Peptides against a protein of PDB entry 3J47. Designs and how they scored, part 1

All scores and structures are predictions.

Target 1, 121 residues: chain A of PDB entry 3J47
Amino acid sequence: IRLTNQLKSLKGLQSKLKDVVEYLDKVINKELPINHTILGKLQDVFNLLPNLGTPDDDEIDVENHDRINISNNLQKALTVKTNDELMVIYISNLVRSIIAFDDLIENKIQNKKIQEQRVKD
Target 2, 69 residues: chain B of PDB entry 3J47
Amino acid sequence: YEEKEESNLAATKSMVKIAEQYSKRIEEEKELTEEELKTRYVGRQDPKKHLSETADETLENNIVSVLTA
Structure headers, positions and changes below count from the first letter of each chain, unless a header shows other numbers.
Peptide ipSAE was made for these designs. It is ipSAE averaged over its two directions, with the distance scale d0 held at 1.0 Angstrom where the peptide's residues are scored. Compare it between designs on one protein only; published cut-offs may not apply.
The geometry check fails a fold that doesn't show the stated peptide or that is severely misdrawn somewhere.

## One batch from the design tools (peptide; made by RFdiffusion4, then SolubleMPNN)

Design b1_p8_1_s1 (from b1_p8_1, 5 letters changed)
Fold by OpenDDE base, seed 3:
Structure b1_p8_1_s1 (fold): chain B 121 residues (1-121), chain C 69 residues (1-69), chain A 8 residues (1-8)
Amino acid sequence: as target 1 above (121 residues)
Amino acid sequence: as target 2 above (69 residues)
Amino acid sequence: SSSFFIKL
């Protein structure tokens, strides 16, 4: 359920990003007037989003570079945190699988012993 | 979307708590495995099954906690 | 086989 909710949230974000790109393309093509309220909210979202794009060092003014570096550091930190969480989940699942497998093997050994006893009788 | 964002924020805060709980749960899982090993030596089948089920439940809770995180 | 599972 939780993974499904996270996946659904990621899909929602992806859809929203696609809508933003389509909106920006329409604005560039002068098909739609610039909605300042939507752009303001998008700018706020982009300011909150760690800059995933490594913009090539050459075009970004030094002041923007510091903000981008901070944003990239936040993104890297979030990526590391996500990786650590996934690793913990993976290890937990492995441990559970090992315990479950141990129980299955024990049950199988017990069943074999019961069958061997029945054949001797 | 806002409810999801609030849920994600609450989940992130819960993740820190879950990391602490995870360390404790790993120790509890180890204890269950040791008790299962002891039960194997005592030859009582019912306690082993109960330990296995408890280990599975603990792992499920860990997975759900990490997924919720 | 039984000995391997006891070691785990």
Scores: peptide ipSAE 0.441, ipTM 0.838, DockQ to the pose 0.006
Fold by OpenDDE base, seed 5:
Structure b1_p8_1_s1 (fold): chain B 121 residues (1-121), chain C 69 residues (1-69), chain A 8 residues (1-8)
Amino acid sequence: as target 1 above (121 residues)
Amino acid sequence: as target 2 above (69 residues)
Amino acid sequence: SSSFFIKL
């Protein structure tokens, strides 16, 4: 559900971006007047978009690290975060495997003891 | 879209919480293993198995939580 | 074997 919602939001953003591009193309072609409100919102969005290209805005707003920074830096940070999460999952699975293995060994030992007791009887 | 963004933000906060919970869950898993070890001395097969199953369930919930986040 | 698992 959460992943589906994220995907839906991303698709919505993509659709909106496509609409903006189409609008901009129409404005460039002089088919439609420039909507200053849309342009202002777009500018705000671009300003809120982590500067993909300016190295100087190293203001890693720690709070916005979770914003899908289309910026290589955010993508890198997200990749690192994803890698860390995957590592945690891997370790967790490994720990589960070890616990399961320990239980199997104990079960085997118990079964052997039960068999030995049955032979003595 | 706003609800989904809010859900993503909540999910991110949940991820941080999950990381903390993961550390705690690892400790709880260790405690369960220690209890299983203690129960091992008591010679009761069933309590050890139950503890192991509980540890596995705890780990499973942790993994699902991390994956869902 | 059991002692080894207890030590782990």
Scores: peptide ipSAE 0.454, ipTM 0.833, DockQ to the pose 0.006
Fold by OpenDDE base, seed 1:
Structure b1_p8_1_s1 (fold): chain B 121 residues (1-121), chain C 69 residues (1-69), chain A 8 residues (1-8)
Amino acid sequence: as target 1 above (121 residues)
Amino acid sequence: as target 2 above (69 residues)
Amino acid sequence: SSSFFIKL
């Protein structure tokens, strides 16, 4: 349930970002006026999101170089954290596989013993 | 969408706690495996199968907890 | 062989 909710939220965000890009392209082409209310809400969302490697943030002012470095460090830290979590999942799956194989081998040994007893009877 | 986002934020804040719970669950899984090994010596087939199934359920719960994290 | 799996 929680994972499904996260995926739905990410899909909703992706759709909204696509709509914004399409709107920005129309504004650049002078086809539509700027909706300031939508842009303000988007700016608030971008300020709350860690800068996930969007090349467009590279053009913002020289005074934010320290903030950009902090954002890059935060992205690297989040990537490392995600990698560690995936590693834990991988190890858990390996442990489960080992237990399943041990049970399978034991079942095969038991079946062989039962067959040997039937041949002796 | 907002309710799901709030749920994700709560899950992210609990990541350290989940890592500690994961370490504890690994120890619980080892204990179940040792009990299966003991049941092998007793010669009862049905208890061994039940312990194996319980170990699998514990591993599944650990995986789901890490995925939620 | 059985002894190895019991130790694991």
Scores: peptide ipSAE 0.450, ipTM 0.836, DockQ to the pose 0.006
Fold by OpenDDE base, seed 4:
Structure b1_p8_1_s1 (fold): chain B 121 residues (1-121), chain C 69 residues (1-69), chain A 8 residues (1-8)
Amino acid sequence: as target 1 above (121 residues)
Amino acid sequence: as target 2 above (69 residues)
Amino acid sequence: SSSFFIKL
């Protein structure tokens, strides 16, 4: 249930982002007027998001370089965190698989013992 | 979407706790595996199965927790 | 078979 809700939320966010991009494209093409309220909210979102872009070093004023470095560092940190989390999940799955195999082997051994007993009788 | 977002936020807030719980759960899984090994030697079929099931449940909970996190 | 589990 929780995972499904998270997935739905992410899908909703993705759809919303797509709509925003489409809207921005229409505004650029002069097909629609600029909605200042939407742009303001979007700007707020972008200000809250770490700048995940690798801006080309060439156009970045020195003051922006520090911000970009901070953003890149944050992105890197988030990537590392995500990697660590995935690694933990992977290890957990492996452990579960090993346990399941152990049980299977035990069941097989037991079945073999039962069969051997039946042959002796 | 809002209800799910709230649920996600609650899940995110629990992530730190989940990490700690995850570590504990891993230890519990290891303990269960050790008990399974012991039960195999004793030849009692039922305790081994129970241990395996408990280990699987613990792992599942860990996975769900990490995915939620 | 017991040896395998001890080895892990």
Scores: peptide ipSAE 0.467, ipTM 0.842, DockQ to the pose 0.006

Design b1_p8_1_s2 (from b1_p8_1, 5 letters changed)
Fold by OpenDDE base, seed 5:
Structure b1_p8_1_s2 (fold): chain B 121 residues (1-121), chain C 69 residues (1-69), chain A 8 residues (1-8)
Amino acid sequence: as target 1 above (121 residues)
Amino acid sequence: as target 2 above (69 residues)
Amino acid sequence: EEKFFIKL
């Protein structure tokens, strides 16, 4: 349920971002007038994206060129963090699968020993 | 969307805590496996079954933690 | 073939 909700949210965000890119492309191509309300909401989203990583940097006047690199670095760092977290989860599942397999092998060995003892009696 | 962002932030904080708990659980699981390796010599109430059940419970908790990411 | 039953 929770993963499905996260995936649905991410898909919704991806679709919305795609619609925005398509809208921006149409505006750049002069096919559609700029919807100031959509652009304002996008600017608000882009201004909020950097704040997701550092709640305390309200005081640094970083020039506009470094902000794009910081946003990309933060998004990259969040992507790396998510990848590392998924990797830890993957390793976790592998370790547990190995332990469950070891227990299975050991149960097999015990069952075989019990059968050999029963044939000897 | 905001409720979902807040839920995702809470999930991320929970996941960091889960990663720490997971590292601890892996160590506890290894210790139980070493104890099982030692306990191959002693007695009908299978510490092996308890270890297997604990490993499975640990697996389920990690899968739930992954699903919470 | 030894059937292993993992009781989930």
Scores: peptide ipSAE 0.488, ipTM 0.849, DockQ to the pose 0.008
Fold by OpenDDE base, seed 4:
Structure b1_p8_1_s2 (fold): chain B 121 residues (1-121), chain C 69 residues (1-69), chain A 8 residues (1-8)
Amino acid sequence: as target 1 above (121 residues)
Amino acid sequence: as target 2 above (69 residues)
Amino acid sequence: EEKFFIKL
């Protein structure tokens, strides 16, 4: 249940992000007037997004080219973190599978012993 | 959407704490697997099954916790 | 062949 809700929320966010990109592209192409209310709400969403870009509150006026690289480096760092997390899930699933396999072997050995006893009686 | 987003944000905050707990739970699962292996030599089957079930529950809780991430 | 079912 929790996973399904998270997946649905993530899909909703992805759809909304796509609609925003399509809207921004239409505004850039001058096909639609800039809706200041939508842009203000988008800015509020970007301001409420955890500053993916904070190392600590100390002053660096770094030129616009470095901000794109910082955003890409943060996205890369988040991707690395997600990869590490997925690796941990993978290892856990592998360990669970090994435990389940050990139990299977033990149960098979027990069943064999029970059958050998029944043949001797 | 908002109620699920709030639930997902609470889940994400819990996730950082769960990542720390995850490392601890993996060690607990490993200890359980080692004790199960020891119980194999002692010939008492019932303690092994309980240990395996406990390891499986710990793994499931880890997976759910990381997937909640 | 007894099918061992791991009940997950």
Scores: peptide ipSAE 0.489, ipTM 0.851, DockQ to the pose 0.008
Fold by OpenDDE base, seed 3:
Structure b1_p8_1_s2 (fold): chain B 121 residues (1-121), chain C 69 residues (1-69), chain A 8 residues (1-8)
Amino acid sequence: as target 1 above (121 residues)
Amino acid sequence: as target 2 above (69 residues)
Amino acid sequence: EEKFFIKL
């Protein structure tokens, strides 16, 4: 259930991002008027997103260098957090697999004993 | 969208609590394996299965908690 | 053939 909700949320975000790109293309082509409220909110979202793009070699004014360093530190912190989360999932799955394997071995031993008893009767 | 951001913030706070619970659950799982080892020597079938089921449920809850985080 | 069903 939770995975399905995350996947649905991610698909919703992807669809919305596609709709934004299609809207921006239509605005560039002068086919639609610019909705300033939607663009302002989108710009706020892009300003809050860690700069996931390779910095294109466009003249980054020295004043933006501190903001870029903060964004890079945030991106690094998010990457470390994601790595730690994935590591916990991996270890938890490994431990569950070990327990399930131990149970399978015990069940196999029990089934063998039951078969040996049935052959003696 | 706001509900999702609140859910992510609540998930992040839950992750710190889950990390503490994870250390405790790993210790509980080790106790379960030791008790299973002891039950293997005592020759009674019933406690081992319940122990294994409890360990599997604990791990499933951990995985679901981390996947939600 | 022993069908081991691990009830996941």
Scores: peptide ipSAE 0.473, ipTM 0.845, DockQ to the pose 0.008
Fold by OpenDDE base, seed 1:
Structure b1_p8_1_s2 (fold): chain B 121 residues (1-121), chain C 69 residues (1-69), chain A 8 residues (1-8)
Amino acid sequence: as target 1 above (121 residues)
Amino acid sequence: as target 2 above (69 residues)
Amino acid sequence: EEKFFIKL
């Protein structure tokens, strides 16, 4: 359920990003006027994306190129953090699977011993 | 959109807490496997079964967490 | 045929 909701949210974001790119391409090609309301909301989302990581750095005049690099570095840091979290969960599942297999092997050994004892009696 | 963003943020905070709980669960699971190793010598069924059930519950919770991530 | 009953 939770993965399906994250995947659905990511697909929704991807669709919106595609619509924005398609809109930007049409604006570059002079086919459509800039929808300032969609651009403003998107700009707010892009400005909120780095703020989702750090709420307390109001006011540094860094040139627009450094803001793009900082946004890319924050996106990269969020991607790395997500990858590390997924790796921990993966290792977690591996360890649980190993223990479940060890218990299964032991249950098989015990069942075999019980069967061998029943054949001797 | 906001409810999903709040759910994702709560999800990420829960995953950090799950990672700490997981490190603790690995240690508990390791202690239980050492007790299982001892129980192989002592011949009583009860501690081994409880360990297996606890490991299975732990596995199920991580599989659900991974399937949810 | 050893039927290994794995009680899951």
Scores: peptide ipSAE 0.470, ipTM 0.851, DockQ to the pose 0.007

Design b1_p8_1_s3 (from b1_p8_1, 7 letters changed)
Fold by OpenDDE base, seed 5:
Structure b1_p8_1_s3 (fold): chain B 121 residues (1-121), chain C 69 residues (1-69), chain A 8 residues (1-8)
Amino acid sequence: as target 1 above (121 residues)
Amino acid sequence: as target 2 above (69 residues)
Amino acid sequence: SSSSFIRL
């Protein structure tokens, strides 16, 4: 559910961005007037976007921007975080497999003992 | 969209908590395994099985939590 | 003899 909601939100954002690009293209082609409100919102969005092109983004405290800053640095940080999470999942699965294996061995030993007792009786 | 964004923010906060919980859960899993080992000496099959099942459930919950994050 | 695998 959460992943689906995130994906839906991202798709919605993508669609909106596409609409904005199409709008901007029409404005550039002089087919539509410039909407200042849209431009202001876009500027706000771009200001909130990690400055992909400005080197000064080095100081953006990675801590507070859990926001998907598409900046290469934030993307890199998110990639690292994702990798760490995947490693945790992997380790957890390994541990679970080990526990399951240990239980299997114990069950086999117990079954063998039960069979040996039944043969003696 | 706003609800999903809020959910994503909550998920991110949950990720930080998950990291802490993961460390705690690993310790809890170790404790359960130690109890299983102790129960192994008592010769009762049922307590060991229950402990193993509890450990597995704990791990599963951890994995689901990490995946949801 | 079907080892009663603990049903995970």
Scores: peptide ipSAE 0.458, ipTM 0.833, DockQ to the pose 0.007
Fold by OpenDDE base, seed 2:
Structure b1_p8_1_s3 (fold): chain B 121 residues (1-121), chain C 69 residues (1-69), chain A 8 residues (1-8)
Amino acid sequence: as target 1 above (121 residues)
Amino acid sequence: as target 2 above (69 residues)
Amino acid sequence: SSSSFIRL
């Protein structure tokens, strides 16, 4: 259930981002008027997103530099956290596979012993 | 979407707990594997199967917990 | 000879 909810949220975000890109392309092409309410909400989302863009060095006020550094540090921390989580999942799956393989080997050994006993009887 | 965001936040908090539990679960899995190795010498099939099943369940719970975090 | 495969 939780995984399904996370996937649904990510899909929703992806769909919204696609709609925004399509909207921006239409505005650039002068096909549709700018919806200021959607743009305002999008700007708020982008302001909450850590700026992945190389800040153009020229006009960044000192206060923005600290915020950008904090944002970049947060993005880096989130990336590291995500990588650590993925590593844990990977290791867990690997360990599960090893245990399952060990059980399979034991089952084969037991089956062989049972067959050998039946042949002796 | 809001319910999922709350779920993601709760999951993120749970991930820290899961990381701690992961270390403990890895140790439990190692103990299970060591007991399986010991049980191979004792010749009783039933304890080994139960140990392997318990290890698989522990791993599954870890995977589900990390995926939900 | 029923080989009981242990259900994985």
Scores: peptide ipSAE 0.444, ipTM 0.839, DockQ to the pose 0.007
Fold by OpenDDE base, seed 3:
Structure b1_p8_1_s3 (fold): chain B 121 residues (1-121), chain C 69 residues (1-69), chain A 8 residues (1-8)
Amino acid sequence: as target 1 above (121 residues)
Amino acid sequence: as target 2 above (69 residues)
Amino acid sequence: SSSSFIRL
């Protein structure tokens, strides 16, 4: 259920992004006016996103560069933290899987011994 | 979408709590494994099954945590 | 020509 909800959310986001791109293309072609409310929300999202852009955007004005660098450093730190948390969860799952497999192997050995005893009787 | 953003934030906070609970659960799983090792030498009834079920439940909880993250 | 108003 949770995985399905996440996939549905991701698909919804992908569809929305596609609609935004199509809208931007129509605005560039002067076919439709810009929806200011959608653009404002999109700008807010981009301001919250780490600058994943190529380092060649060195031409952004120096005053905005410090705030952007601080924001990018914070976002990078948050990404690293998220990756570390995911890694801990992954290792935890591996440990639990190993314990479960060890118990399965033992149960299989015991079942085999019981079957061998039944064949001898 | 706002409900999902709130859910993701709550999930992240829950992941920190899960990490603490996970360390405790690893210790509990080790204790159960030691008890199973001891019980393998003693008598007829399988405490082994209960440990295996507990390990499986723990694995499922971790998978759900990864998916919620 | 609708100029895109960027909200600052």
Scores: peptide ipSAE 0.362, ipTM 0.820, DockQ to the pose 0.087
Fold by OpenDDE base, seed 1:
Structure b1_p8_1_s3 (fold): chain B 121 residues (1-121), chain C 69 residues (1-69), chain A 8 residues (1-8)
Amino acid sequence: as target 1 above (121 residues)
Amino acid sequence: as target 2 above (69 residues)
Amino acid sequence: SSSSFIRL
């Protein structure tokens, strides 16, 4: 249930991001007027997001380079944390699979013993 | 989405706790597996089933904890 | 022939 909710939230975010991109593309193509309210909210969201450094803007003052590096470091740290969490999930699933296999092996051994007893009777 | 974000934040805090619990649960699982191995030699069926069920529950809780985390 | 599969 929790994973499903997280996945649903991520899918919702992805859909919203896609809608934003589509809107921005339409604005660039002059098909739709710029909705300043939506752009302002998006800008606020982007400002709250650790600056995903788009590489190309030369004019970012040296002080902002440290912030971008900090933001990239934060993103990297978050990515590493996410990877560590995924690794723990993976290991947990492997362990569960191993236990399930051990139970299957034991069930097979028990079934063989029952069959051997039936043949002796 | 906001309710899910709050749930994700709570989940992330729970993850740190879960990581600690995970290490403990791995040790508990090892103990259970060792007991299963021992019980396999002793030939009592009922303790093995209970141990297997306990291991499964522990793993499910770990998975849910990591997923919540 | 009752194969009792113990399904854990």
Scores: peptide ipSAE 0.424, ipTM 0.835, DockQ to the pose 0.007

Design b1_p8_1_s4 (from b1_p8_1, 6 letters changed)
Fold by OpenDDE base, seed 5:
Structure b1_p8_1_s4 (fold): chain B 121 residues (1-121), chain C 69 residues (1-69), chain A 8 residues (1-8)
Amino acid sequence: as target 1 above (121 residues)
Amino acid sequence: as target 2 above (69 residues)
Amino acid sequence: GPSSFIKL
């Protein structure tokens, strides 16, 4: 449920972003007037987006290619976090399996001892 | 969308809490296993089984918590 | 024997 809600929210954001891009394209083409409210909200969203490394004012000159790499770093960090969580789940399952196996072995040993006692009687 | 963002933030905080709870539960599981080992020397079959079941339940709760997170 | 759960 939570993951589904996150995915739905992300899809909603993607749709809104697409709508904004389409709007901006229409404004650039002079088909629609600039909606300052939408632009202001978009600016607020961009400001609230983790500053994917605002380069300090001086290195404005670094080409468009490096911006794509920064988005990749956050995605990489999220992927690493997800992998760590999956590893924890995996380890937990292994530990549980080991405990269950140890108990099974102990039960088998006990049953064997009970059978040996019954044969002696 | 704001409600979902808040839910995601809460989920992230819950994940951190779950990670802490997971670490704590792993320690509790170890303690239970140590007690099981001690109970094995006391010769009664029933306490060991109960401790094992309790350890399994603790692990299950941890897994469910991590998955719900 | 019980796996010596390495106390991390």
Scores: peptide ipSAE 0.511, ipTM 0.845, DockQ to the pose 0.007
Fold by OpenDDE base, seed 3:
Structure b1_p8_1_s4 (fold): chain B 121 residues (1-121), chain C 69 residues (1-69), chain A 8 residues (1-8)
Amino acid sequence: as target 1 above (121 residues)
Amino acid sequence: as target 2 above (69 residues)
Amino acid sequence: GPSSFIKL
């Protein structure tokens, strides 16, 4: 259920991003007037989005570079945090898997002993 | 989308809580393993089965946590 | 059990 909800959320985000791109293309082509409210919200989203390294940040002025560096540092910090969380989950799964295998092996040994005892009777 | 963003934020907060719970679950799993060791010495199968079931439940909860992450 | 793993 949780994975399905996350996948649904990601699909929704992807659809919205596609709609935004289509809207921006229409604005660039002068088919639609620039909606300042939508652009403001998009700008807010871009400011809140960790600068996913769109490589084209080369040309933005030095003052924006500090903000971009802060954003990149924030994104890097968020990426590190995500990696740490994933690592903890991974280790947890490994530990549980090891315990489950140990129990499986013990159950197999016990079952074998029970069978050997039944053959002797 | 706002509901999804709120859900993702809630999921992230839940992941932090899960990390703390995970550390606690590892400790609980170790205790269960020690009980299994004791049960193996005592020759009683029932505590061992219960430990195995608890380990499986812990694994399932971790998988769900990973999927929520 | 853990004893089997320790014996590995």
Scores: peptide ipSAE 0.496, ipTM 0.848, DockQ to the pose 0.006
Fold by OpenDDE base, seed 2:
Structure b1_p8_1_s4 (fold): chain B 121 residues (1-121), chain C 69 residues (1-69), chain A 8 residues (1-8)
Amino acid sequence: as target 1 above (121 residues)
Amino acid sequence: as target 2 above (69 residues)
Amino acid sequence: GPSSFIKL
């Protein structure tokens, strides 16, 4: 349920971002007027999002550069956290597979012992 | 979407707790494996199978917990 | 047992 909700939220964000890109392309092509209310909310969302390294050299004031660095650090920290979580899942699955394999070997050894006892009888 | 964002934040906090619980569960799994080794010497089939199943369930719960976080 | 895996 939680993973499904996270996936649904990410899909919703992705769809919204796609709609924004399509809208921006239509505005650049002069096909549609800019909806200022949607654009304002999107700008607020983009300002809250860690600046993905768009290298545009414009003089972002040193204060914004520190905020961008903090934002990039936050994104990096989130990426590292996600990587650590995936690593834990991977290790857990590996350990589970090893335990299951150990049980299979034990069952095989037990079956062999039972067969050896039946042959002696 | 906002409700899911709050759920994701709560999940993130739970993931840190899950990482700690994971380390503890790995130790519990090692103890279970040692008991399985001891049970092989005792020759009782049923306790060993139960121990292995318990280890698998513990790992499954860890995986589900990390996936839900 | 786990001992069999360590021997591999």
Scores: peptide ipSAE 0.497, ipTM 0.849, DockQ to the pose 0.006; fails the geometry check
Fold by OpenDDE base, seed 1:
Structure b1_p8_1_s4 (fold): chain B 121 residues (1-121), chain C 69 residues (1-69), chain A 8 residues (1-8)
Amino acid sequence: as target 1 above (121 residues)
Amino acid sequence: as target 2 above (69 residues)
Amino acid sequence: GPSSFIKL
């Protein structure tokens, strides 16, 4: 559920970004006026996003490759975090399964002893 | 989206807490297994069952915490 | 229990 909600949120963000890009393309093509409200909200979102390398004014010249790498690095960091969480869940489930299996074996051994005692009597 | 972001942040904090709780629960589970081993030598079924139930409850809480995270 | 596994 939580991962699904995160994925849904990410998909929603992706869709909204796509809509903004489409809107910007239409504005550039003079098909639609600039929706200042949407752009303002997007700017607010970008400002609230940890500055994923908004280049400070001075270092203009760092090539397009580094921006993709920073976005990729954040995405990689989020992926690593998700992987770590999944690993913890997996290990927890394994430990539970092992304990449950140990209890099952103990119950089986006890049942066998009870049956052996009943046959002797 | 903001509500989801807040939920994700809360979830991340919960996951860290769950990881700590998981470590503690693993230790509690080990203690329960050792007590089960000891109870196996004592031959009393009731303490073993209680230990098993406590281990299961601890594990269930861990799964719920991880799923809620 | 682990003792039963070790005995195997």
Scores: peptide ipSAE 0.472, ipTM 0.845, DockQ to the pose 0.006

